Peptides against a protein of PDB entry 7BDX. Designs and how they scored, part 148

Target 1, 212 residues: chain A of PDB entry 7BDX
Amino acid sequence: EMGAAACTLLWGVSSSEEVVKAILGGDKALKFFSITGQTMESFVKSLDGDVQELDSDESQFVFALAGIVTNVAAIACGREFLVNSSRVLLDTILQLLGDLKPGQCTKLKVLMLMSLYNVSINLKGLKYISESPGFIPLLWWLLSDPDAEVCLHVLRLVQSVVLEPEVFSKSASEFRSSLPLQRILAMSKSRNPRLQTAAQELLEDLRTLEHN

## One batch from the design tools (peptide; made by RFdiffusion4, then SolubleMPNN)

Design b2_p17_7_s2 (from b2_p17_7, 9 letters changed)
Fold by OpenDDE base, seed 3:
Structure b2_p17_7_s2 (fold): chain B 212 residues (1-212), chain C 212 residues (1-212), chain A 17 residues (1-17)
Amino acid sequence: as target 1 above (212 residues)
Amino acid sequence: as target 1 above (212 residues)
Amino acid sequence: SIKENLRLTESILSDRR
């Protein structure tokens, strides 16, 4: 209980750039983010057995951790820290996104995808995550989620890859061969306006890249 | 482990006024400080059996909690919050200071005393803590500690009472009758310059009050 | 860079249940 409460408060205050700087300026940041990855991994591994109540203190704790990572990644110095000093955490997030089934732990997936999107703003971060083994299959796996918000954040991450020629060129063949075009087209007709727009924008970006 | 790490980071960042405002501006502050009191109480109660390693994750967690309270109390809005909305936490801190033996959990005592001192800057806070049952005996019990830093913070808290005529007048008879004058005089000769100065200042303040 | 114009995913306030 107390751990979840403390972590939730830390999540809330981590929305401030100054708080992110304070977190990272200390000698404890590396250890904290290392344990964060381990904790998130342990939680996801524990889901195979008991349908842990989504509202458990443990779930709330992991949500807060994922939220902290997202907020850290929202700041330039935070992105630099994650990409340079906490790569194992990024690897863990990518792995956990693969381990979770469609519809499973939707809120956690959203937070993890948001963190990866924020990391992808940095070219080094985008390179790192896009060069991760199985990254492209992972995107399509995640795009199979029934949740519109999961799909939205996947599309945004895909767009981050597509908009960076240096990254996209390395993966272009695999990307084109595996692209779930029919699924993206279906999303472009979604009743969710954010999902609809993101799918339309991605389709436009892809069309532009095919003509060049 | 992860809880202690998160709480330790929250402690570190709570040194900022803006972070304290962010903590208190949320709907979670009341619950957090309620659980904080309970957690600190549970920890102190657990000490009667196992000499819990002072360096345990649990000890570190409780130190961080006490540190957060201290940092919140260092800010005007934080003092107002504690005195108006978290009185049970203040009661808990006072109780725990009574439950701890001389030389036991010295660092925790220091943090708790620092929090009470910060609360005492507010007249409402000073009134509240000084009107607590057994407050004067508690001060003398704590002043029996062999630790110079504990004694320093006790003397500072005593000084906060003495410097406020509205508060001191209510307790003056009990205070004068129970004052460990010989102990304070011994502290005024301490090799610790901070303790020496605090004891000298308090003796001067007391002399001034006897002549008025 | 074109990426700097990608709106940073807004910091998530913990209160969004």
Scores: peptide ipSAE 0.032, ipTM 0.807, DockQ to the pose 0.065
Fold by OpenDDE base, seed 2:
Structure b2_p17_7_s2 (fold): chain B 212 residues (1-212), chain C 212 residues (1-212), chain A 17 residues (1-17)
Amino acid sequence: as target 1 above (212 residues)
Amino acid sequence: as target 1 above (212 residues)
Amino acid sequence: SIKENLRLTESILSDRR
């Protein structure tokens, strides 16, 4: 209980750039993010398939941790810190996104995907995550999720890759060979306007890259 | 481990007035401070007499919580919030200061005394804590502590009472009858210059009140 | 890059729950 409350407050105040700088300016940041990854991993491993105690103190704690990572990654110095000093956490997030089944821990998936998207804003961050083993298969695994918000954040991450020629050129062959085009086309017809727009924009970006 | 790390970061950032305002502006502040008091109480109750695992994750967690309360009480809106909405926490701090033996949990005592001192900056806060049952006996119990820093913070809290005529007049008879004058005189001869000064100033304030 | 400046960062406020 108390841990979840403290992490929730820390998450709320981490929306400030000044607070993120204060977190990172201390000697404790490295240890904090190391333990964060381990805690998130322990939670995902404790998930026996059926019991999403989504409202548990433990779940709220892990959601707050993922939210803190996202807010740190929203700031330029935070992205630089994560990519330089907390790569294990990024690797853990990628691994956990692979370990979670479709429909499992939807809120956590969204938060983790938002953190990866924020990291992908920097070329250095985008290179790091896109060069991770199994990254492209992971994107398609996540895009199989029944949740529209998970799919939306996957499409945004895919778009970040597609819009960076230096990254896309390295994976273009694998990307084109495995692209779940029918799934993306189905999303472009979604009743969710954000998902619809993101799928349509990605399809337009992909068409532009085929003609160039 | 993770809880202590999160609380420690929250403590660090709570030194900012803007962060304190952000904590208090949320709907979660009341619940957080309620659980804080309960957590601190649970820790003090778990202290079997001899084993000060002072460096435990649990101890660090409770120290961070007490530090957060102190930083909140350092801000005018934080003092107002504590005295209006978190009186149970103030009562818990007073109780825990009574439950702890001389030399037990010195760091926690100092942090709790600092929080009470900060609350005492406002007349409303000073009235509330000084009107608490057993407040004067508690001051003398705490002043029996072998730790110079505990004694210093007790003397500062006593001075806040003595310097407020509206508060002091209500307790002046009990205060004069129970005043550990020999102990304060011994502190005025301390090798610790801060303790020496605080004891000397309090003795001067008391002499001034006897002549008026 | 010009693209880094065009991408919107996402910060999340803690759920009010």
Scores: peptide ipSAE 0.033, ipTM 0.806, DockQ to the pose 0.052
Fold by OpenDDE base, seed 4:
Structure b2_p17_7_s2 (fold): chain B 212 residues (1-212), chain C 212 residues (1-212), chain A 17 residues (1-17)
Amino acid sequence: as target 1 above (212 residues)
Amino acid sequence: as target 1 above (212 residues)
Amino acid sequence: SIKENLRLTESILSDRR
């Protein structure tokens, strides 16, 4: 309980850039983000047995951790820190996104995808995550999720890859061969306006790349 | 481990006034400070059996909690919050300071005394803690501590009472009858310059009150 | 890069639930 409350407060205040700088300016940041990855991994591994109540203290704790990572990644120095010093955490997030089944831990998936999206703003971050083994298959696995918000954040991450020619060129062959075009087209007709827009924008970006 | 790391980061960033305002501006502050008191109490109760290693994750966690309370109490809105909405936490701190033996948990005592000193800056806070049952006996109990830093923070809290006529007048009879004058005089000759100064200042303040 | 400035960073407030 106390850990979840403390982490939730830390998440709330980490929305401030100055707080993120203060977190990273300390000698404790490396240890914190190392243990963060382990804690998130332990939580996901615990799910295979018990229907953990979505509103459990444990769930709230892990959501707060993922939220902190997202807020850190929202800041330029935070992205630099994660990509340089916390690669294991990024690898863990990518792994956990693969280990979670469609519809499982939707809130956590959204937060993790938001963190990866923020990391993808940095070219070095985008290179690191996009060159991760199984990255493109992972995107399509996540795009099979029934949750519109998960799919939205996947499409935004895909767009981050597509909008960076230096990254897209390296994966263009695999990307074109495995692209779930019918799924993306279906999302462009979604009743969810955010999902609809993200799918339309991605389809436009892809059309622009086919003509160049 | 993760809880201690998160709480330690929260402690570090709570040195910012804007972070304290952000903590208190949320609906989670009440729950956090309620659980803080319970966690500190549980830790102190666990000490009666095992020589808990001073550098344990549990010790670090409780120190971080006490540090957060101290940083909150350093800010005017934080003092107002504690005195209005978290009185149980203040009562718990006073209780735990009484339950801890001389030389036991020195670091925690210092942090708790620093928090009470910060609360005492507010007249309403000073009234609340000084009107607590056994407050004056507690000050003398704590002043028996062999640690110079504990004694320093006790003397500063005593000074806060002495410097406020509206508070001092209510307890003046008990204060004068139980004052460990020889102990304070001995501290005024301490090799610790901070303790020496605090004891001298308190003796001067007391002399000024006897002449008025 | 110009692209970094075009990408919306996402900060998440902890859900007030």
Scores: peptide ipSAE 0.033, ipTM 0.806, DockQ to the pose 0.053; fails the geometry check
Fold by OpenDDE base, seed 1:
Structure b2_p17_7_s2 (fold): chain B 212 residues (1-212), chain C 212 residues (1-212), chain A 17 residues (1-17)
Amino acid sequence: as target 1 above (212 residues)
Amino acid sequence: as target 1 above (212 residues)
Amino acid sequence: SIKENLRLTESILSDRR
């Protein structure tokens, strides 16, 4: 309980750039983000048995941790820190996104995808994530999720790759050969306006790349 | 472990007035400070058996909680919040200071005394603390501590009472009848310069009150 | 890059609704 309350407050205040700088300027940031990855991994591994109540103190705790990582990744110095000093955490997030089944831990997936998207704003972060083993298969696995918000944040991450020629060129062959075009086309007809727009924009970006 | 790491980061960032305002501006502050008091109480109650290692994750967690309370009390709006909305936490801190033996949990005592001193900067806070049942006996109990830093922060809290005529007048008879003058005189000869100064200043303040 | 400044960063407030 107390841990979840503290983590929730830390998440709220981490929306400030100054607070992110204060967190990262301390000698304790490395340890915190190391333990964060381990805690998130332990939580996801615990889900294969008992249906942890979505509203459990543990779920809220891990949700707040993922929120903190997202807010840190939203700041330029936070992205630099994660990509330079917390690569294991990024690897853990990628692994956890692969380990979670479609429809499992939707809120956690959304936060993790938002954190990866924020990291992808930095070219070094985008390179690191996109060069991760199994990254393209992972995108398609996540795009099979029934949750519209998960799919939205996957499409945004895919768009971050497509819009960066230096990154896209390395994966272009694998990307073209495995692209779930029918799934993206179906999303472009979604009743969810954000998902619809993201799918339409991605389809336009892909068409622009095929004509070049 | 993760709770202690999160709480430690929250403590570090709570040194900012803006962060304290952000913590208090949220709907989660009341719950956090309620659980804080309970967690501190549970920890102190657990000490009567096993010598918890001073460097345990639990000790660091509770130490960080006491640090957060201290930092909140250092800010004007934080004092107002504690005195208006978290009186149970203040009562818990007073109770825990009474329950702890001399030399027990020195670092925690120091932070709790610092938090009470910070609350005492506000006249409403000083009134609330000084009107607490057993407050004067508690001051003398704490002043018997062998730790110079505990005694220093007790003397500062005593001075906050002595320097406020509206508060001191209510307790003046009990204060004069129970004052451990020989103990304070001994502290005025301490090798610790901060303790020495605080004891000398308090003795001067007391002499000024006897001549009026 | 110019693209970095055009990308919408997302910060999340800890809203338990």
Scores: peptide ipSAE 0.036, ipTM 0.808, DockQ to the pose 0.052; fails the geometry check

Design b2_p17_7_s3 (from b2_p17_7, 8 letters changed)
Fold by OpenDDE base, seed 4:
Structure b2_p17_7_s3 (fold): chain B 212 residues (1-212), chain C 212 residues (1-212), chain A 17 residues (1-17)
Amino acid sequence: as target 1 above (212 residues)
Amino acid sequence: as target 1 above (212 residues)
Amino acid sequence: MIEENLKLTESILSDRR
């Protein structure tokens, strides 16, 4: 309980850029983010069979950890730190996103996807995550999620790849061959306006790339 | 382990006034400080017989909690919050300081005493803690500690009482009857310059009060 | 190469989720 409360407070205050800088300026950041990955992994592995109560202390703790990573990744120095010094954490996030079933741990997926999206703002970060084994299949796996918010953040991450020619060119063949176009088209007709917009924008970006 | 790491980071960033304001501006502060007291109490109760390793994750976690309380109490709005909304935590700190034996958990004692000293900067806070049952005996109990840093922070807290006429007048009779003058005089001759100075200043303040 | 400022809005979360 106390750990969840402390981590939740840390998550809340990490919305400040100065707090993120303070976290990273210390010699404890590396250990913290190393243990973060392990803790998130342990949580996901514990999900096998039991519907863990969404509001459990354990769930809140892991959500706070994912939130902290997201807020760190929202800052330029935070992205640099994660990409240079916490690659294992990024690999863990990618793994866990693959291990979670559609509809399972939606909130955690959203937070993890938001963190990866923020990392993708940095070209080095985008290169690292997009060159990860199984990255493109992972995106399509996540797009099969029934949750509109999960799908929204997947589409945003896909857009980050598509908008960067240096990254897109490396995966263009795999991307074109496996693109779930019908799924994206269906999302462009969603009743969820954010999902609808994200799908439409991605379709426009893809059309622009086909003509160039 | 993860809890200790998160709490340690929270402690580090709580050195910023803006972070303290952010902690207190949320609806989670009350719960956090409530659980803080319980966690510290549980730790102290677990000490019965085993020399807990000073560098254990559990010790580090509790030190971080005490550090957070200290940093909150260093800020005016933090003192107001503790005195108005977290009195149980203050009572717990006073209790734990009494329960810990001389030389036991020195680092924790120092942090707790620093937090109480910061609370004592506020007149309302000073009134609250000084009117706590057994407060004066507690000060003398803590002055029996062999650790110079514990004694230093006790003397500073005693000075806060002595320097506030409205508070001192209420306890003056008990204070004068139980004052460990020889102990304070011995501390004024300490090889520790900070302890020496604090003891000398207190002796001067007491002399001033006897002549008025 | 698209500049970082041309990407979508960064995500900052509060503990309210």
Scores: peptide ipSAE 0.028, ipTM 0.813, DockQ to the pose 0.047
Fold by OpenDDE base, seed 5:
Structure b2_p17_7_s3 (fold): chain B 212 residues (1-212), chain C 212 residues (1-212), chain A 17 residues (1-17)
Amino acid sequence: as target 1 above (212 residues)
Amino acid sequence: as target 1 above (212 residues)
Amino acid sequence: MIEENLKLTESILSDRR
């Protein structure tokens, strides 16, 4: 309980750039983010297949951790730190996103996807995550999720890849061959306006690339 | 492990006034400080009599909690919050200081004493802690500690009481009758210059009060 | 365009979803 409360407060205050700088400027950052990955992995491994997000202290703790990572990744120095010094955490996040079933731990998936999106703002970060083994299949796996928020954040990450020629060129063949176009088209008709817009924008970006 | 790491980071960043304001401005502050007291109490209750401060995750966690409380109490709004909304925590700290044996959990005692000293900067805070049952005996109990840092922070707290006429007048009789003058005199000859100075200053303050 | 959509997360926002 206390751990979850402390971590939740840390999550809240990490929304400040100055707090992120303070976290990273300390000698404890490396250890913290290393343990973060391990803790998140342990949580996912402990999930029984059909268990919905329990309102548990453990779940709250892991959500807070994922939130902290997201907030750190929202800052330029935080992205640099993660990409240079916390690659294991990024690898873990990618792995965990693959390990989770559709509809499983939706909130956690959203936070992890948000963190990856934030990392992708950096070209170095985008390169790193996009070169991860199975990255493209992972995107499509996640896009099969029934949750609109998960799908939204997947589409945002896909867009980051598509909009970066240096990255997209490396995976363009695999991307085009495996693209779940019908799924994205279906999302472009979603009742969720955010999902609808994201899908439409991505479809437009893809059409532009077909003509070049 | 992760809880201790998160709490340690929170402790570090709580040295910022803005972070303290962020903590207190949230809807989670009350719950956090409530659980803090409970956690600290549980730790002290779990201590076996002769166990020195173990380099344990639990110890580190509790140190971080005590550090957070100290940092919050260092800020005016934090003192106000603690005195108004977290009295149970203050009561717990006072109780735990009494429950610990001389030489036991020295670092924790120092942090707790520092928090009480910070609270005592506020007249309302000083009134509250000084009116606690057994407060004066507690001061002398703590002054029997072999650790110079513990004794230093006790002397600082005693000085806060002595320098506030409204507070001192209520306890002056009990204070004078039980004052471990010989112990304070011995401290005024300490090799520790901080302890020496604090003891000398207190003795001067007491002499001034005897002539009025 | 990507830089403009940096989302900071607050613990309270996750509880409302």
Scores: peptide ipSAE 0.020, ipTM 0.795, DockQ to the pose 0.095
Fold by OpenDDE base, seed 3:
Structure b2_p17_7_s3 (fold): chain B 212 residues (1-212), chain C 212 residues (1-212), chain A 17 residues (1-17)
Amino acid sequence: as target 1 above (212 residues)
Amino acid sequence: as target 1 above (212 residues)
Amino acid sequence: MIEENLKLTESILSDRR
């Protein structure tokens, strides 16, 4: 209980750039983010059996951890730290996103996807995650999620790839061959305005790339 | 392990006034500090049996909690919060200081005493802690500690009482009758310069009060 | 240039049941 509370507070205050700098400026950052990855992995692995109550202290703790990573990734120095010093954590997040089934741990997926999106703001981060083994199949797997928020954040991450020619060119063939176009088209008609807009924008970006 | 790491980071960043404000500005502050008190109490109660390794994750966690309280109390709004909304936590800290034997959990005592000292900067806080049952005997119990740092912080807390006539007047008789003068005199000759100075200053303050 | 739509996540996401 206390761990979840402390981590939740840390998550809340990590929304400040100064707090992120303070976290990273200490000698404990590396260890913290290493253990973070391990903890998240252990949690996801534990889900195979008992439908752990989403509201458990453990769930809350992992949500807070994912939130902290997201907030760290929202800051330039945080992105640099994650990409340079905590690559294993990024690998873990990518792996966990693959391990979770559609509809499973939706909130966690959202946070993890948000963290990856934030990392993708940096070209180094974008390169790193996009060059991850199975990245493209992972995107499509995640787009199969019934949750609109998950799909939204996947589309945003896809857009980050598409908007960077240096990255997109390396995977363009695989991307084009595997693109779930019908699914994206369906999302462009979603009642969720954010999802609808994201899908439309991506479709426009893709059309632009085909004509160039 | 992860809990201790998270709490330690929260402790580190709580050295910032802005972070303290962020902690307190949320809806989770009350619950957090309530659980903090309970956690600290549970830890101290668990010490009766196994000499828990001072370096355990649990010890680290409790140290971080005490550190957070200290940092919160270092800020004006934090003191106000503690005195108005988290009195149970202050009661717990006072109780735990009484439960710990001389030389036991020295670092924790130091942090708890620092928190109380910070609270004592506010007149409301000073009143609250000084009116706590057994407060004066507690001070003398703590001055029996062999640790110079514990004794230093006790002397500082005593000084806070002595320097506030409104507070001191209420307990002056008990204070004078129970004052471990010989012990304070011994501390005024300490090789620890901070302890020496604190003891000398207190002796001077006491002399001034006897002549007025 | 992906505008830094820096999404800071608020801890409130954990409270939404």
Scores: peptide ipSAE 0.035, ipTM 0.815, DockQ to the pose 0.132; fails the geometry check
Fold by OpenDDE base, seed 1:
Structure b2_p17_7_s3 (fold): chain B 212 residues (1-212), chain C 212 residues (1-212), chain A 17 residues (1-17)
Amino acid sequence: as target 1 above (212 residues)
Amino acid sequence: as target 1 above (212 residues)
Amino acid sequence: MIEENLKLTESILSDRR
């Protein structure tokens, strides 16, 4: 309980750029983010049996951890830190996104996808994530999720790859051969306006690339 | 482990006035400080048996909690919050200081005493603490501690009472009748310069009050 | 263009009361 409360407060204050800089400027940041990855992994591994109550202290704790990572990744120095010094955490997030079933831990998936998107704003981060083994299959796995918000954040991450020629060129063949076009087209007709817009924008970006 | 790491980071960033304001401006602050008191109490109660390793994750966690309370109390709005909305936490700190034996949990005692001193900067806080049942006996109990830093922070808290006529007048009779003058005189000859100075200043303040 | 969409995640846990 106390851990979840402390982590929730830390998540709230980590929305400040100054606080992120303070966290990263200390000698405790490396250890914290190392343990963060381990804790998130342990939580996800524990889900294969008992339906952990979505509102459990453990769930709130891990949710707050994912929120902190997202907020750190939202800041330029935070992205640099994650890409340079916390690659294991990024690997863990990618692995966890692959291990979770469609519809499982939706809120956690959203935060993890937001963190990856934020990291992808940095070219080094985008390169690292996109060059991760199984990244393209992972995108399509996640895009099969029934949750519109999960799908939205997957589409945003896909768009980050598509809009970076240096990154897209490396995966263009695999991307074109495996693109779930019908799924994205279906999303472009969604009642969710954010999902609809993201799918439409991605389809436009893809059309622009095919004509080049 | 993760809780201790998160709490340690929160402690570090709570050194900022802006962060304290952010913590208190949220809807989670009340719950956090409520659980903080409970967690500290549970920890102290657990000490009566096994010598918890000073460097245990639990010890670090509770130490960080006490540090957060101290940092909150260092800010004007934080003092107001503690005095108005977290009196149970103040009561818990006073109780824990009474429950701990001389030489036990020295670092925790120091942080708790620092938090009480910070609260005492606010007249409402000073009144609340000084009017607590057994406060004068508690001061003398704590002043019997073999640790110079514990004694230093006790003397500072005593000085906060002595320097406030409205507060001191209420307890002047009890204070004069129970004052461990020989102990304070011994501290004024300490090799610890901070303890020596604090004891000398308090003795001067007391002499000034006797001539009035 | 991508920089504008950096959404700070507010503590989403507050809304499910």
Scores: peptide ipSAE 0.034, ipTM 0.814, DockQ to the pose 0.097

